# Designs tried in a protein design run: peptides against a protein of PDB entry 8OXM. Part 25

Target 1, 371 residues: chain A of PDB entry 8OXM
Amino acid sequence: FKAEFRLAGGVNLPKIIDCVGSDGKERRQLVKGRDDLRQDAVMQQVFQMCNTLLQRNTETRKRKLTICTYKVVPLSQRSGVLEWCTGTVPIGEFLVNNEDGAHKRYRPNDFSAFQCQKKMMEVQKKSFEEKYEVFMDVCQNFQPVFRYFCMEKFLDPAIWFEKRLAYTRSVATSSIVGYILGLGDRHVQNILINEQSAELVHIDLGVAFEQGKILPTPETVPFRLTRDIVDGMGITGVEGVFRRCCEKTMEVMRNSQETLLTIVEVLLYDPLFDWTMNPLKALYLQQRPEDETELHPTLNADDQECKRNLSDIDQSFNKVAERVLMRLQEKLKGVEEGTVLSVGGQVNLLIQQAIDPKNLSRLFPGWKAWV

## One batch from the design tools (peptide; aimed at target 1 P216 G366)

Design b2_p13_6 (made by RFdiffusion4)
Pose (drawn by RFdiffusion4):
Structure b2_p13_6 (pose): chain A 334 residues (1-279, 317-371), chain P 13 residues (1-13)
Amino acid sequence: FKAEFRLAGGVNLPKIIDCVGSDGKERRQLVKGRDDLRQDAVMQQVFQMCNTLLQRNTETRKRKLTICTYKVVPLSQRSGVLEWCTGTVPIGEFLVNNEDGAHKRYRPNDFSAFQCQKKMMEVQKKSFEEKYEVFMDVCQNFQPVFRYFCMEKFLDPAIWFEKRLAYTRSVATSSIVGYILGLGDRHVQNILINEQSAELVHIDLGVAFEQGKILPTPETVPFRLTRDIVDGMGITGVEGVFRRCCEKTMEVMRNSQETLLTIVEVLLYDPLFDWTMNPFNKVAERVLMRLQEKLKGVEEGTVLSVGGQVNLLIQQAIDPKNLSRLFPGWKAWV
Amino acid sequence: SLEEQREEQIAES
């Protein structure tokens, strides 16, 4: 074990450690004290199940739809450990870096990230109209730059297109799974982009199962489909590879709702922390019902096809009205 | 500053 450890930041102060194994290769682990990783363990298990189901299905096997997973080992009710992701860089560090940010490098005339943060701080005390107007003004003077990422990393057109296609597929699959699982904490620091495979990886998974509505600032989108992601998917935008991949993933999930419910039914017997406190779990049953409704496409008794559900999700995600009400730190304009 | 506010809100919840 290495004698030194680093802090990853945050109120809980997670610890980062390095271990040297028998082969001598250093492996980085993240021990997260004062936090419950049992929910993250369930998230990783359902991620692996979805990846296996996508691999089993011939329609998705050809499309090579995969979910990037990292091992999470719970150690106690209030602690655990997880595998650190190597060879990945944060999206916000690449895009909105103060020193060498992509938006500053490409578009020096556009508004800086500090100006946008100042405007968002000044406008949180305003009303809906002023928030919508400021958001539209910010979007007018802030063009997406993320499309140049593979352009700056993959000079060969074949490799560039392969990486772009893998990025688009990974974004579609992750977005579909996050909507199904109700993942809300999807700001720039929770998503890591690989420098080789160019596949997005979700690392935080801190809050899910429709927890953003509980937060003071509700989460009005099911997944992150901001202007930068859409521009980086290519000229075609959401139409094309993203829509088809979303439809295929939704079809696979509808076909495997039995396996998904079997995986998620681990609750109601060993409830995790932050629940059933202050004295057939209530909130567990509620989230199981909500997941079942999402999977069956019933909601309030209405039937919705896979294509219609995908179109509705796209419309909700790209709607500026929903993006205006989001948390300023979520970086909806980014 | 916004990031700190976000972490505080998550910790309170």

Design b2_p13_6_s1 (made by RFdiffusion4, then SolubleMPNN; from b2_p13_6, 9 letters changed)
Fold by OpenDDE base, seed 1:
Structure b2_p13_6_s1 (fold): chain B 371 residues (1-371), chain A 13 residues (1-13)
Amino acid sequence: as target 1 above (371 residues)
Amino acid sequence: ELDKEMALAIAEL
């Protein structure tokens, strides 16, 4: 290890460290403190399994359908080491950085990212109708620009086209795998894009198994497919390559039902893996930027031994785990809203749900559904 | 135009 570290920013002040391996290669690592990386590590293992299934199928292998993974080594319940994703940028940083973000550069007369957030925060406690109207006004005055990512990074037309295709395939694979695992909507800072491959890397996997639906503002989309995410696919948007890659990914997932269920069952009942949403985690995930100053977690959790009988806690946990497994089985059978759908019908429903402005307008404003 | 034609051609592959 080098003697120096850098801060990566953010509330938990993660430390970037450089190490030289026994192979003489320099590797960057992110040391995260005050965070449980076990869920990230588990989700990376599930993604590696999904990648193995996708590589075994000829059609998904020919399309190079993969979910990008990174190395996670949990060290304790509050610390671990992450692989630093070198050559990646958060899509939120590229799109809505206050200094040089793509929206400011390409659409200087549109609403600022701050104006959009303010407008949506003002209606956060309002009706769904008022949220929808303000979201449509925001969308009209904040036009997508993510097409410019590939145009800026890949100047050769043939390379540009190949990279836009790689992006579209990466979004499709991560969307369907993310839906199956119940990752839900993803904050724009928790989606990295690789500046060389144009593939997405999903980080901070702290919401899984549809636990985003039990947040104070519940998720309303199966995955993030916002206007900028779609704009990065080019002129065909969700049609053609994206749709077909979703269908082929879903086909492999559905045909691998027994394997997926068995693995997820083992993980859900692992006593070392807490995937359940707790109230403190829910508050943290939906904090306002103004609320960052007062929640010092004085975890003076006085252990008020609410002797909830160990039996009632275990029974409640087992019922939640069983419900997650049943919902996973439904997804893998193509059961949506009590109806059995074909792969194409299921993928179509998920795409329509993900792009519906009514669903997007109901998301937590902090997650920026207009980006 | 070229982007649309290429997108359609790869959508047929």
Scores: peptide ipSAE 0.014, ipTM 0.439, DockQ to the pose 0.015
OpenDDE base, seeds 2, 3, 4, 5: peptide ipSAE 0.000, 0.000, 0.005, 0.006; ipTM 0.384, 0.389, 0.399, 0.419

Design b2_p13_6_s2 (made by RFdiffusion4, then SolubleMPNN; from b2_p13_6, 8 letters changed)
Fold by OpenDDE base, seed 5:
Structure b2_p13_6_s2 (fold): chain B 371 residues (1-371), chain A 13 residues (1-13)
Amino acid sequence: as target 1 above (371 residues)
Amino acid sequence: SLDEELALAKAEL
C-alpha cells in the first residue's frame, strides 16, 4: 500500500488507496468506511452467475450481454475494500456536477440541477398531480444531454457507434437483471459509466428484492430509464437494440428460472446476508443530503439489537422471504399485474413503466428522475 | 468483429 490516500467524494468519504499487487501492478482500491459491503459482495456473485447464464445462450453471447462486476472484499460489517472501478465516472458526476456538468455545458439556459431539485423538493409532500405538473415543468426546462458522453469520449465515428451500442446493451442487460433481482436505489451516483467501454457499473447494491418499494417514498419504476439514460442510446432511444437486448436477456432469465430461484432462496435464508429493509436504513437512504459536501455526522446509532422475541422476528422474516420468492417466480413466468405476458409483452410493460413521467414524478427527489 | 456487431445492430433496427 502507498502511504498516500485520496478521498473519493460522497457522504462516507471513502479512501482511495493505491495497492501494488504481487504481480507488480498498481490497483486502486476504494476503502469504504461505515457501509456494509456484504450486500454488494453477494450481489456481485449473483451478477457473475447471471453473466454465466448470458454467456451460455448464443444470442446473448453474440451481443456480449454482461453486467459489469467488480471485486468486493468485505473486511467488517462497516468496512471493506472495493476494487475501485478505475476509468469509471458516476453518471451524476458527468451530467450534474456543480461546476462543469454536461447539462450546464450544453444547456446553460436550462434550469440548474439545484433549481430542478429544489422544485421537486417543494412538492415532495404534495399530491401526485402537483408532483407530475412540476416534474413536467422541470423536464421541459432540463433537456437531456447524455448523448454527449460518447461524443466527447469517442471521436472516431466507427468507435463512437460501437461504444453507443455497448452502452445500450449494458443498459438493457443491467435493467432486466436488475428488475429480476428487484434492484433499487438506482440514483445517478450509484451508476457509473466506464470511460473506455461505455458500459455501466452498478454500485451500492444494498436495496434488492424490491425492498425499494417499502421505502418512505416507494420506488415506482422497475429500473433507471430516465431521459438522459435514453439520450445516451442515440436517436433510436429505447427501440431496436435496447428493446431486443432486453428481450434476449429476459428470455435467458425466464429459461433459467429454476437456477435463479434456487440461488436466491439460498441467499434469502443466509444469516450473513441482511437484505431486509430496516427503518434506519430507509431513513438513511431518503434523508441523505444531496450535496456531497455536508459531513453529516453519521450518528453512531449503536445497533440497538432490538431484542424482539426471536419467534416473531423469524416468522415475519420467513413471510417476507416467501413473498420475495413468489414475486421472483412471477417475474420469471412473465406474470405482471396478474396476467401472463410474453417476453416482448413483459419487456414492453417494463419499458413503459420505467419511462412513464407519472411514475418518475413520484420518486424521491434525491433519485433525480429528471436526469 | 466490428462488422458482425454492425450487422447485428442493423438487424436489430
Scores: peptide ipSAE 0.029, ipTM 0.732, DockQ to the pose 0.014
OpenDDE base, seeds 1, 2, 3, 4: peptide ipSAE 0.016, 0.025, 0.022, 0.021; ipTM 0.590, 0.707, 0.664, 0.649

Design b2_p13_6_s3 (made by RFdiffusion4, then SolubleMPNN; from b2_p13_6, 9 letters changed)
Fold by OpenDDE base, seed 4:
Order: structure tokens, then C-alpha cells, then sequence
Structure b2_p13_6_s3 (fold): chain B 371 residues (1-371), chain A 13 residues (1-13)
């Protein structure tokens, strides 16, 4: 290990360390403290299994459909080491950085990211109709710019085209697998884009198995397919390459039902893997920037001997796990809202749900559904 | 199929 470390940004101030391996190669690592990396590690294993399934199928293999993975080594329940995703940037950093974000650079007369957030926060407790109206006003005055990512990074037209396709395929693969695993919507800081490959890396996988639906503000989309995410695909948007890659990914997932159910069943019943949403985690994920000042986590976990009978906890857990498995089985059968859909029908429904401004307007404003 | 995706993607240029 080098003697020096850097701080990564964010509340938990993760430490960037450089390590020299026995092979003489330098490897950058991210050391997180006060964070449970077990869920990230488990989700990376599931992504590797999904990648194995995608590589076995000729159609998905030809398209190079993969989910980008990173190495995670949990060291404790509250610490671990991550592979530093070198040459990646958070899409939120590229899009809505306060100083040099693409929205500010390309659309200087649009609403600022702060103005958009403020407008949506003001209506957070209002009706769905009021949220929708304000969301549409925000969207009208905050036009997508993510097309400029590939244009800035890839100056050669042939490379630009190839990388835009790689991006579109990466979004499609991660969206469908993310839907199957119930990852839901993703905060713009938790989606990295590789500056060389244009592929997405999903980080901080703390919401899985549709646990986003039980947040204080429930998720209303199957995956993040916001206007900037679509804009990065270019003029075809969700049509053509994206749709076909979603369909081919969904086909592989549905044809691998037994394998996916078995893997997820093992994980859901693993006593070392707490995937359930707890109230503190739910509050943290949807915390207001203004509320950051008071929650010193000085709550010593010692005092609430809530003698919930071990039997009632176990029965409640088992019923949640069973419901997750049933819903996973439904997804893999193409059962949506009690109707069996074809792969194309299911993918179409998911795309429509993900891009619907009514669904997007109901999301937690902190996750910036207008970006 | 790759050629059709490439042609669709070329038609989107």
C-alpha cells in the first residue's frame, strides 16, 4: 500500500488508496467505512451469473451484452474494499455538476439543477397531479444533454458511433437485469459511465428485490430510463438497438428461469445477506439535504431488546422471501399485472413504465427523475 | 441482425 490516500467525495468520505501487487502493478482501491458492502458483493456475483447466461446465448454474445462488474471485498459488516472504477465518471457528475455540468455548458438558459430540485421538492408532499404539472414544467425548461458525452469523449465518427452503441447495449442489459433483480431506479451518482467504453457501471447496490417499492416515496419505474439516459442513445432513443437488446436480454433471463430462481433463493435465505429494507436505511436513502446535520448515528444498537419472538421474525422474513421469489417467477414468466406477456410485450410495458412522465414525477425528488 | 442494428443505427445518424 502507498502511504498516501485521497478522499473520494460524498458523505462517507471513502478513501482512495493505491496498492502495488506482487506483480508490480499498481491498483487503485476504494476503502469504504461505515458502509455494508455485502449487498454490493452479492449483486456482483449475481451480475457475473447473468453475464455467464448472456455469454452462452449466441444472440446476446454477438451483441456483447454484459453488465459491468467491479471487485468487492467486504472486510466487515461496515467496511470493505472496492475496485476503483478507473476511467469512470458518475453520470450525475457529467450532467449536473454545479460548476461544469453538461446541462450548464450546453443549456445555460435552462433551469439550473438546483432550481429543478427546488421546484420538485416544493411539491413533494402535493398531489400526483401537482407533481406531474411541475415535473412537466421542469422537463420543458431542463432539456436533455447526455448525447454530448459520447460527442466529447469520441471525436472520430466511427468510434463515436461504436461507443454510442456500446452505451445503448449497456443501458439495455443493465435495465433488464436490474428489473429482474428489482434494483429499481438508480440515483445519478450511483451510475458510472466508462470514459473509454461508454458502458455503465452500477454502484451502491443497496436496493434490490423491489425494496425500492417500500421506501417512504415508493419507486414507480422498473429501472432508470430518464430523458438524459435516453438522450445518450441518440436519435433512435428507446427504439431499435435499445429495444432489441432489452428483448434479447429478457429472452435469456426468461429462458434461464430455473437457474435464476435457484440462485436468488439461495441468496434470499443466506443468513449473512440482509437484503431487507429497514427504516433507518430507508430514511438514509431518501434523506433531505437539510436533514443531514442532526442524524449523528449515535444510536447505540444496544437498548431495543424488542423481544419480537424469534418465530414471528422468521415467519415474517420467510413470507417476504417467498413474495420476492414469487414476483421473480412472475417476471421470468412475463406475468405483468396478472397478464402473461410475450418478451416484446413485457419489454414494451417496462419501457413505457420507465419513460412515463407520470411515473417519473412521483419518484423521490432527491433522485432527480428529470435528469 | 448485427448488420440490421448497424443499419438502423446508421439510419439514426
Amino acid sequence: as target 1 above (371 residues)
Amino acid sequence: MLDEEMELAKAAL
Scores: peptide ipSAE 0.019, ipTM 0.532, DockQ to the pose 0.014
OpenDDE base, seeds 1, 2, 3, 5: peptide ipSAE 0.018, 0.016, 0.017, 0.017; ipTM 0.567, 0.554, 0.533, 0.556

Design b2_p13_6_s4 (made by RFdiffusion4, then SolubleMPNN; from b2_p13_6, 10 letters changed)
Fold by OpenDDE base, seed 1:
Structure b2_p13_6_s4 (fold): chain B 371 residues (1-371), chain A 13 residues (1-13)
Amino acid sequence: as target 1 above (371 residues)
Amino acid sequence: ELDKKMDLAKAEL
């Protein structure tokens, strides 16, 4: 271990440490001191399994469809070591950094990211109609720029084209796998892009199994497919490569139903794996930046009154786990809203749901659905 | 350079 550490920023102030392995290789590690990394570790194992399924299928293997994984070593309920995703940047940092964000650089006359956030926060408690109108005004005055990521990083035209395809394939694979696992919408800081591969790395996997639907502002999209995410695919957007890669990923997932159900069942009933949404976690995930000062958890949870009978807790947990398994089985059968869809029909529905401005306008403003 | 990128992008349609 080197004696020096850097802060990665954010509320939890994770420490970046440099370590020399016994192999003489320098490895950067992120030490989180207030975060439960067990869910991240479990989700990485599920992603590795999905990657194994995708590699076994000839069509997905030929397309190099993979979800990027990182090493997680949970040390306690509130601490762990992450492999730092070296050579990655959060897409939110590239897009909406206050000093040098791509929106500011390429669209200097558009609304600032702060103006967009303010406008959407002002309507947060308003009707869906008012949210939609303000979201459309924000979108009109905040035009996508994520195409410039590959344009800046990959000068050679042939390399640029291959990297844009790698990005599009990575979005497709992570979107479909994320939908099956119920990851929902992803905050722009929790999606990293690799500056060399153009592939996405999803971090902070604390919302899974559709637990985003039970947040104070429920998720309304199956995955993040916002205008900038689509703009990064280039002129075809969600058509062509993205759609085909989604369909081929969904085909492999549906054909692997038994394996996926068996593994998720084991995880849902693992007493060491708390995947359920609790009120404190929900508040933390949808906290306003302005409210950061007051929620010191001086909640002395007086341990006394939550003698909810162990039986009622266990029965409630089992019913939630059963519902998650049933919904996972429906997804893997192509059952959407009581209708059995083909792979193409299911993928089309998911894409339409993810890009619908009505769904995007209803998301929590802190997650920046206009980016 | 930009023109070649545009041509590759158009060939994807």
Scores: peptide ipSAE 0.055, ipTM 0.712, DockQ to the pose 0.015
OpenDDE base, seeds 2, 3, 4, 5: peptide ipSAE 0.020, 0.021, 0.043, 0.043; ipTM 0.576, 0.569, 0.682, 0.672

Design b2_p13_7 (made by RFdiffusion4)
Pose (drawn by RFdiffusion4):
Structure b2_p13_7 (pose): chain A 334 residues (1-279, 317-371), chain P 13 residues (1-13)
Amino acid sequence: FKAEFRLAGGVNLPKIIDCVGSDGKERRQLVKGRDDLRQDAVMQQVFQMCNTLLQRNTETRKRKLTICTYKVVPLSQRSGVLEWCTGTVPIGEFLVNNEDGAHKRYRPNDFSAFQCQKKMMEVQKKSFEEKYEVFMDVCQNFQPVFRYFCMEKFLDPAIWFEKRLAYTRSVATSSIVGYILGLGDRHVQNILINEQSAELVHIDLGVAFEQGKILPTPETVPFRLTRDIVDGMGITGVEGVFRRCCEKTMEVMRNSQETLLTIVEVLLYDPLFDWTMNPFNKVAERVLMRLQEKLKGVEEGTVLSVGGQVNLLIQQAIDPKNLSRLFPGWKAWV
Amino acid sequence: AAEAREEEKEEAK
């Protein structure tokens, strides 16, 4: 074990350690004290199940739809450990870096990230109209730059297109699974982009199962489909590869709702921390009912096709009205 | 921004 450890930041102060194995290769682990990783263990297990189901289905096998997973090992009710992701860079560090940010490098005349943060801080005390107007003004003077990422990393057109297609597929699959699982904490620091495969990886998974509505600022989107992601998917935008991949993933999930419920039914017997405190779990049953409604497409008794559900999700995600009410730190304009 | 996000989680608790 290495004698030194680093802090990853945050109120809980997670610890980063390096271990040298028998082969001598250093492996980085993240021990997360004062936090419950059992929910993250369930998320990783359902991620592996979805990946296996996509691999089994011939329709998705050809499209090579995969979910990037990292191992998470719970150690106690209030602690655990997880595998650190190597060879990845944060999206916000690439895009909105103060020193060498992509938006500053490409569009110096556009508003800086500091100006946008100042405007968002000044407008949080305003009403809906002023928030919508400021958001539209910010979007007018802040064009997406993320489309140049592979352009700056993959000079060969074939490799460039391959990496762009893999990025689009990974974004579609992760967005579908996050909507199904109700993942809400999807700001720039929770998503890591690989420098080689260009596939997005979700690392935080801190809050899910429709927890953003509990937060003071409600999450009005099911997944992150900001202007930068859409521009980086290509000229076609959401239409094309993203829509088809979303439809295929939704079809696979409808076909495997039995396996998904079997995986998620680990609750109601060993409830994790932050639940059933302050004296057939109540919130566990509620989230199971919500997941079942999402999977069956019933909601309030209404039937919805896979294509219609995908279109509705796209409309909700790209609607500026929903983006205006999001948390300023979520970086909806980014 | 990350700090404000952590404050929001604490307020929710």

Design b2_p13_7_s1 (made by RFdiffusion4, then SolubleMPNN; from b2_p13_7, 9 letters changed)
Fold by OpenDDE base, seed 2:
Structure b2_p13_7_s1 (fold): chain B 371 residues (1-371), chain A 13 residues (1-13)
Amino acid sequence: as target 1 above (371 residues)
Amino acid sequence: MGEEMDKALLEAK
């Protein structure tokens, strides 16, 4: 290890450290403190299994459908080491960085990222109708620019096309795998893009098994398919390559039902894997300081440990785990809203739910659904 | 430029 570290931005101020391996290669690592990396490590193992299933199928292998993975080494319940994803940038940093973000560069007459956030925060406690109207005004005055990522990074037309195809496949694979696993908290800082491959890397996997639906502001979309995410696919948007890659990914997941259920069952009952949402975690996820322009910290956290009887905790946990497994089985059967759908019908419903401005307008403002 | 290239790539498939 080098004696020097850098701080990464954000609430937990993770430490970037440089390590020299036994091979003499320098490797950057991210040391997170006050964060449970066990969930990230477990979800990376599930992603590796999904990748194994996708590589066994001829149609998904030919399309190079994979979810990007990174190495996680948990050190304790509140600390660990992440592989630094070298050559990745948060999509939020590229799109909405206050200094040099793509929206400011390409759309200087649109609303600023700050103006959009302020407008959505002002209506956060308002009706769904008022949220929808303000979201539509924000969207009209904040047009997508993510097409410029591939155009800036890949000057050769053939390379540009290949990388945009890699991006579209990565979005499709991660969206369907993420939906099956009930992955939440997909805000613009939790999705990295690789500057060389144009593939997405999903980080901070601490909201899984639809636990985003029990947040104080519930998650209303199956995955992130916002206007900038779609703009990065080019003129066809969600049609053609994206839809076909979603369908082929969903086909492999549905055909692997028994394997996926068995793996998730083992994980849900693992006493070392805390996947459940707690009130403190829920507050932390929806009270991010980067979204606080003016709120004075009057959090008197009175730690009233409600000593619930161990037996009532275990029975409540088992009933939640059973409901998660039942919902996973429904998804893998194509059961949506009590109806059995074909792979194409299910993928179509999920795309429509993910792009619906009514669903997007209801998300927590820190999720930045207009981006 | 990008939209014209996208159109040309759609017409070439």
Scores: peptide ipSAE 0.011, ipTM 0.452, DockQ to the pose 0.014
OpenDDE base, seeds 1, 3, 4, 5: peptide ipSAE 0.000, 0.006, 0.000, 0.005; ipTM 0.412, 0.455, 0.401, 0.421; seeds 1, 3, 4 fail the geometry check

Design b2_p13_7_s2 (made by RFdiffusion4, then SolubleMPNN; from b2_p13_7, 10 letters changed)
Fold by OpenDDE base, seed 2:
Structure b2_p13_7_s2 (fold): chain B 371 residues (1-371), chain A 13 residues (1-13)
Amino acid sequence: as target 1 above (371 residues)
Amino acid sequence: DGLLLDEALLKAK
């Protein structure tokens, strides 16, 4: 290890350290403190298994459908080391950085990111109708610009086209795998884009198995498919490549039902894998100020062991785990809202749910559904 | 932890 460290931004001020490997190569690492990386480590292993299933299938292998993974080494319940995703940027940093974000550069007459956030915060406690109206006003005055990411990074037209296809495939694969696993908290800082591959890297995997639906402001979309995410696909949007890649990913997931259920069952009953939502975690996720710059004192959540009777905890936990497994089985059978759908029908429903302005307007403002 | 997942993968083969 080098003697010097840098601070990354964010509430937890993670430390960037440089390590020299036994191979003489320098490797940058992110040391997170006061964060449980065990959930991230487990979810990365699940993503590696999904990648193995996708590589075994000829149609998904030909399309190079993969979810990007990174190395996680948990050191304790509150600390660990992450592989630094070199050459990645948060999509939020590219799109809505206060100084030089793509929205400000390409759409200087639109609402600022701050104006959009303020408008949505003002209606946060209002009716769904009022939230929808303000969300539509924000969307009219904040037009998507994520197409410019590939245009800025890839000047050669053939490379640009290839990278836009890589992006679209990455969005499709991560959206379907994320939906099957019930991955939540997909805000613009939890999704990185690789500046060389145009592939997405999903980070902070602490909301899984639909636990985002039990947040104080429930998650209302199956995955992030916002206007900027769609704009990055180019003129075809969700049609053609994206839809076909979602369908092929969903086919592989549904055909791997037994394997996925067995794996998720083992994880849900692993006493070392805390996947459940608790009130303190819920407050932390939906009270985060979006501006990483404000040093809010981390409330030491003292582990008040709520001494619930062990028997009542175990019975309540088992009933939640059983419901998660039943819902996973439904998804893998194509059961949506009590109806059995084809792969194409299920993927179509999920796309419609993810792009619906009524669903997007109901999300927590910190999710930035207008981006 | 990684062992439980490897065992689950071995049982699902």
Scores: peptide ipSAE 0.010, ipTM 0.481, DockQ to the pose 0.021
OpenDDE base, seeds 1, 3, 4, 5: peptide ipSAE 0.006, 0.000, 0.000, 0.000; ipTM 0.354, 0.348, 0.350, 0.338

Design b2_p13_7_s3 (made by RFdiffusion4, then SolubleMPNN; from b2_p13_7, 9 letters changed)
Fold by OpenDDE base, seed 5:
Structure b2_p13_7_s3 (fold): chain B 371 residues (1-371), chain A 13 residues (1-13)
Amino acid sequence: as target 1 above (371 residues)
Amino acid sequence: DMELMQKALLEAK
């Protein structure tokens, strides 16, 4: 270990450390404190399994459909080491960084990221109609710019085209696999883009198995397919390459139903794998910037031993696990809203749900659905 | 557990 560390930004002040391996290679590592990395580690293993399924199929292998993975070493229930994704940037940092974000650079007359967030926070407790109207006003005055990522990073036209295709394939693969696994909390800081490959790296996998739907502000989209995400695909948007890669990924997932169900069942009943949403985690994920000031953690851990009978907790847990498995089985059969859909029909429904401004307007403002 | 996942991947072949 080098004696020097850098702070990565964020509430938990993760430490970036440079380590020299026994192989003499320098590796950057992110040390998170006060964070349970066990869920991230398990979800990375599930992604590796999905990658194995995608590599077995000729159509997905030819398209190089893969989810980017990183190494996670949980050290305790509140600490661990992440492989630092060298040469990646959060899409939020590229798009909406306060000083030099792509929106400010390419659209200086649009609303600032702060103005957009403020407008959506003002309507957070309002009706769905009021949220939709304000979201549409924000979207009108905050136009997509993510096309410029590939244009800035890849100056050669042939390389630019191939990297835009790699991006589009990465979005498609991660969107469908993320939907099957019920991956939530896909805000702009939890999605990195590789500056060399244009592939996405999904981080902070602590909201899985549709647990985002039970947040105080429930998640209303199957994956992140916001206007900037679509803009990065270029002129065809969600049509052509994206749709076909979604369909081919969904086909592999549906044809791997038994494997996926068996693995998820094992994980859901693993006593070391806490996938359930708890109230403290829900509050943390949807904390208001204004509420950060007053919560001194003087919650004395003492008194509320609500000894809920272990039996009632176990029965409630088992019913949630069974419901997750049933919903996973439905997804893998193409059952949506009680209707059996073809792969193309299911993918089309998911795309429509993900791009629907009514669904996007209902998300927590911290998710930044206008980006 | 990676062993359990590998086992499930082997049993589903």
Scores: peptide ipSAE 0.006, ipTM 0.439, DockQ to the pose 0.020
OpenDDE base, seeds 1, 2, 3, 4: peptide ipSAE 0.006, 0.000, 0.000, 0.000; ipTM 0.429, 0.309, 0.410, 0.411

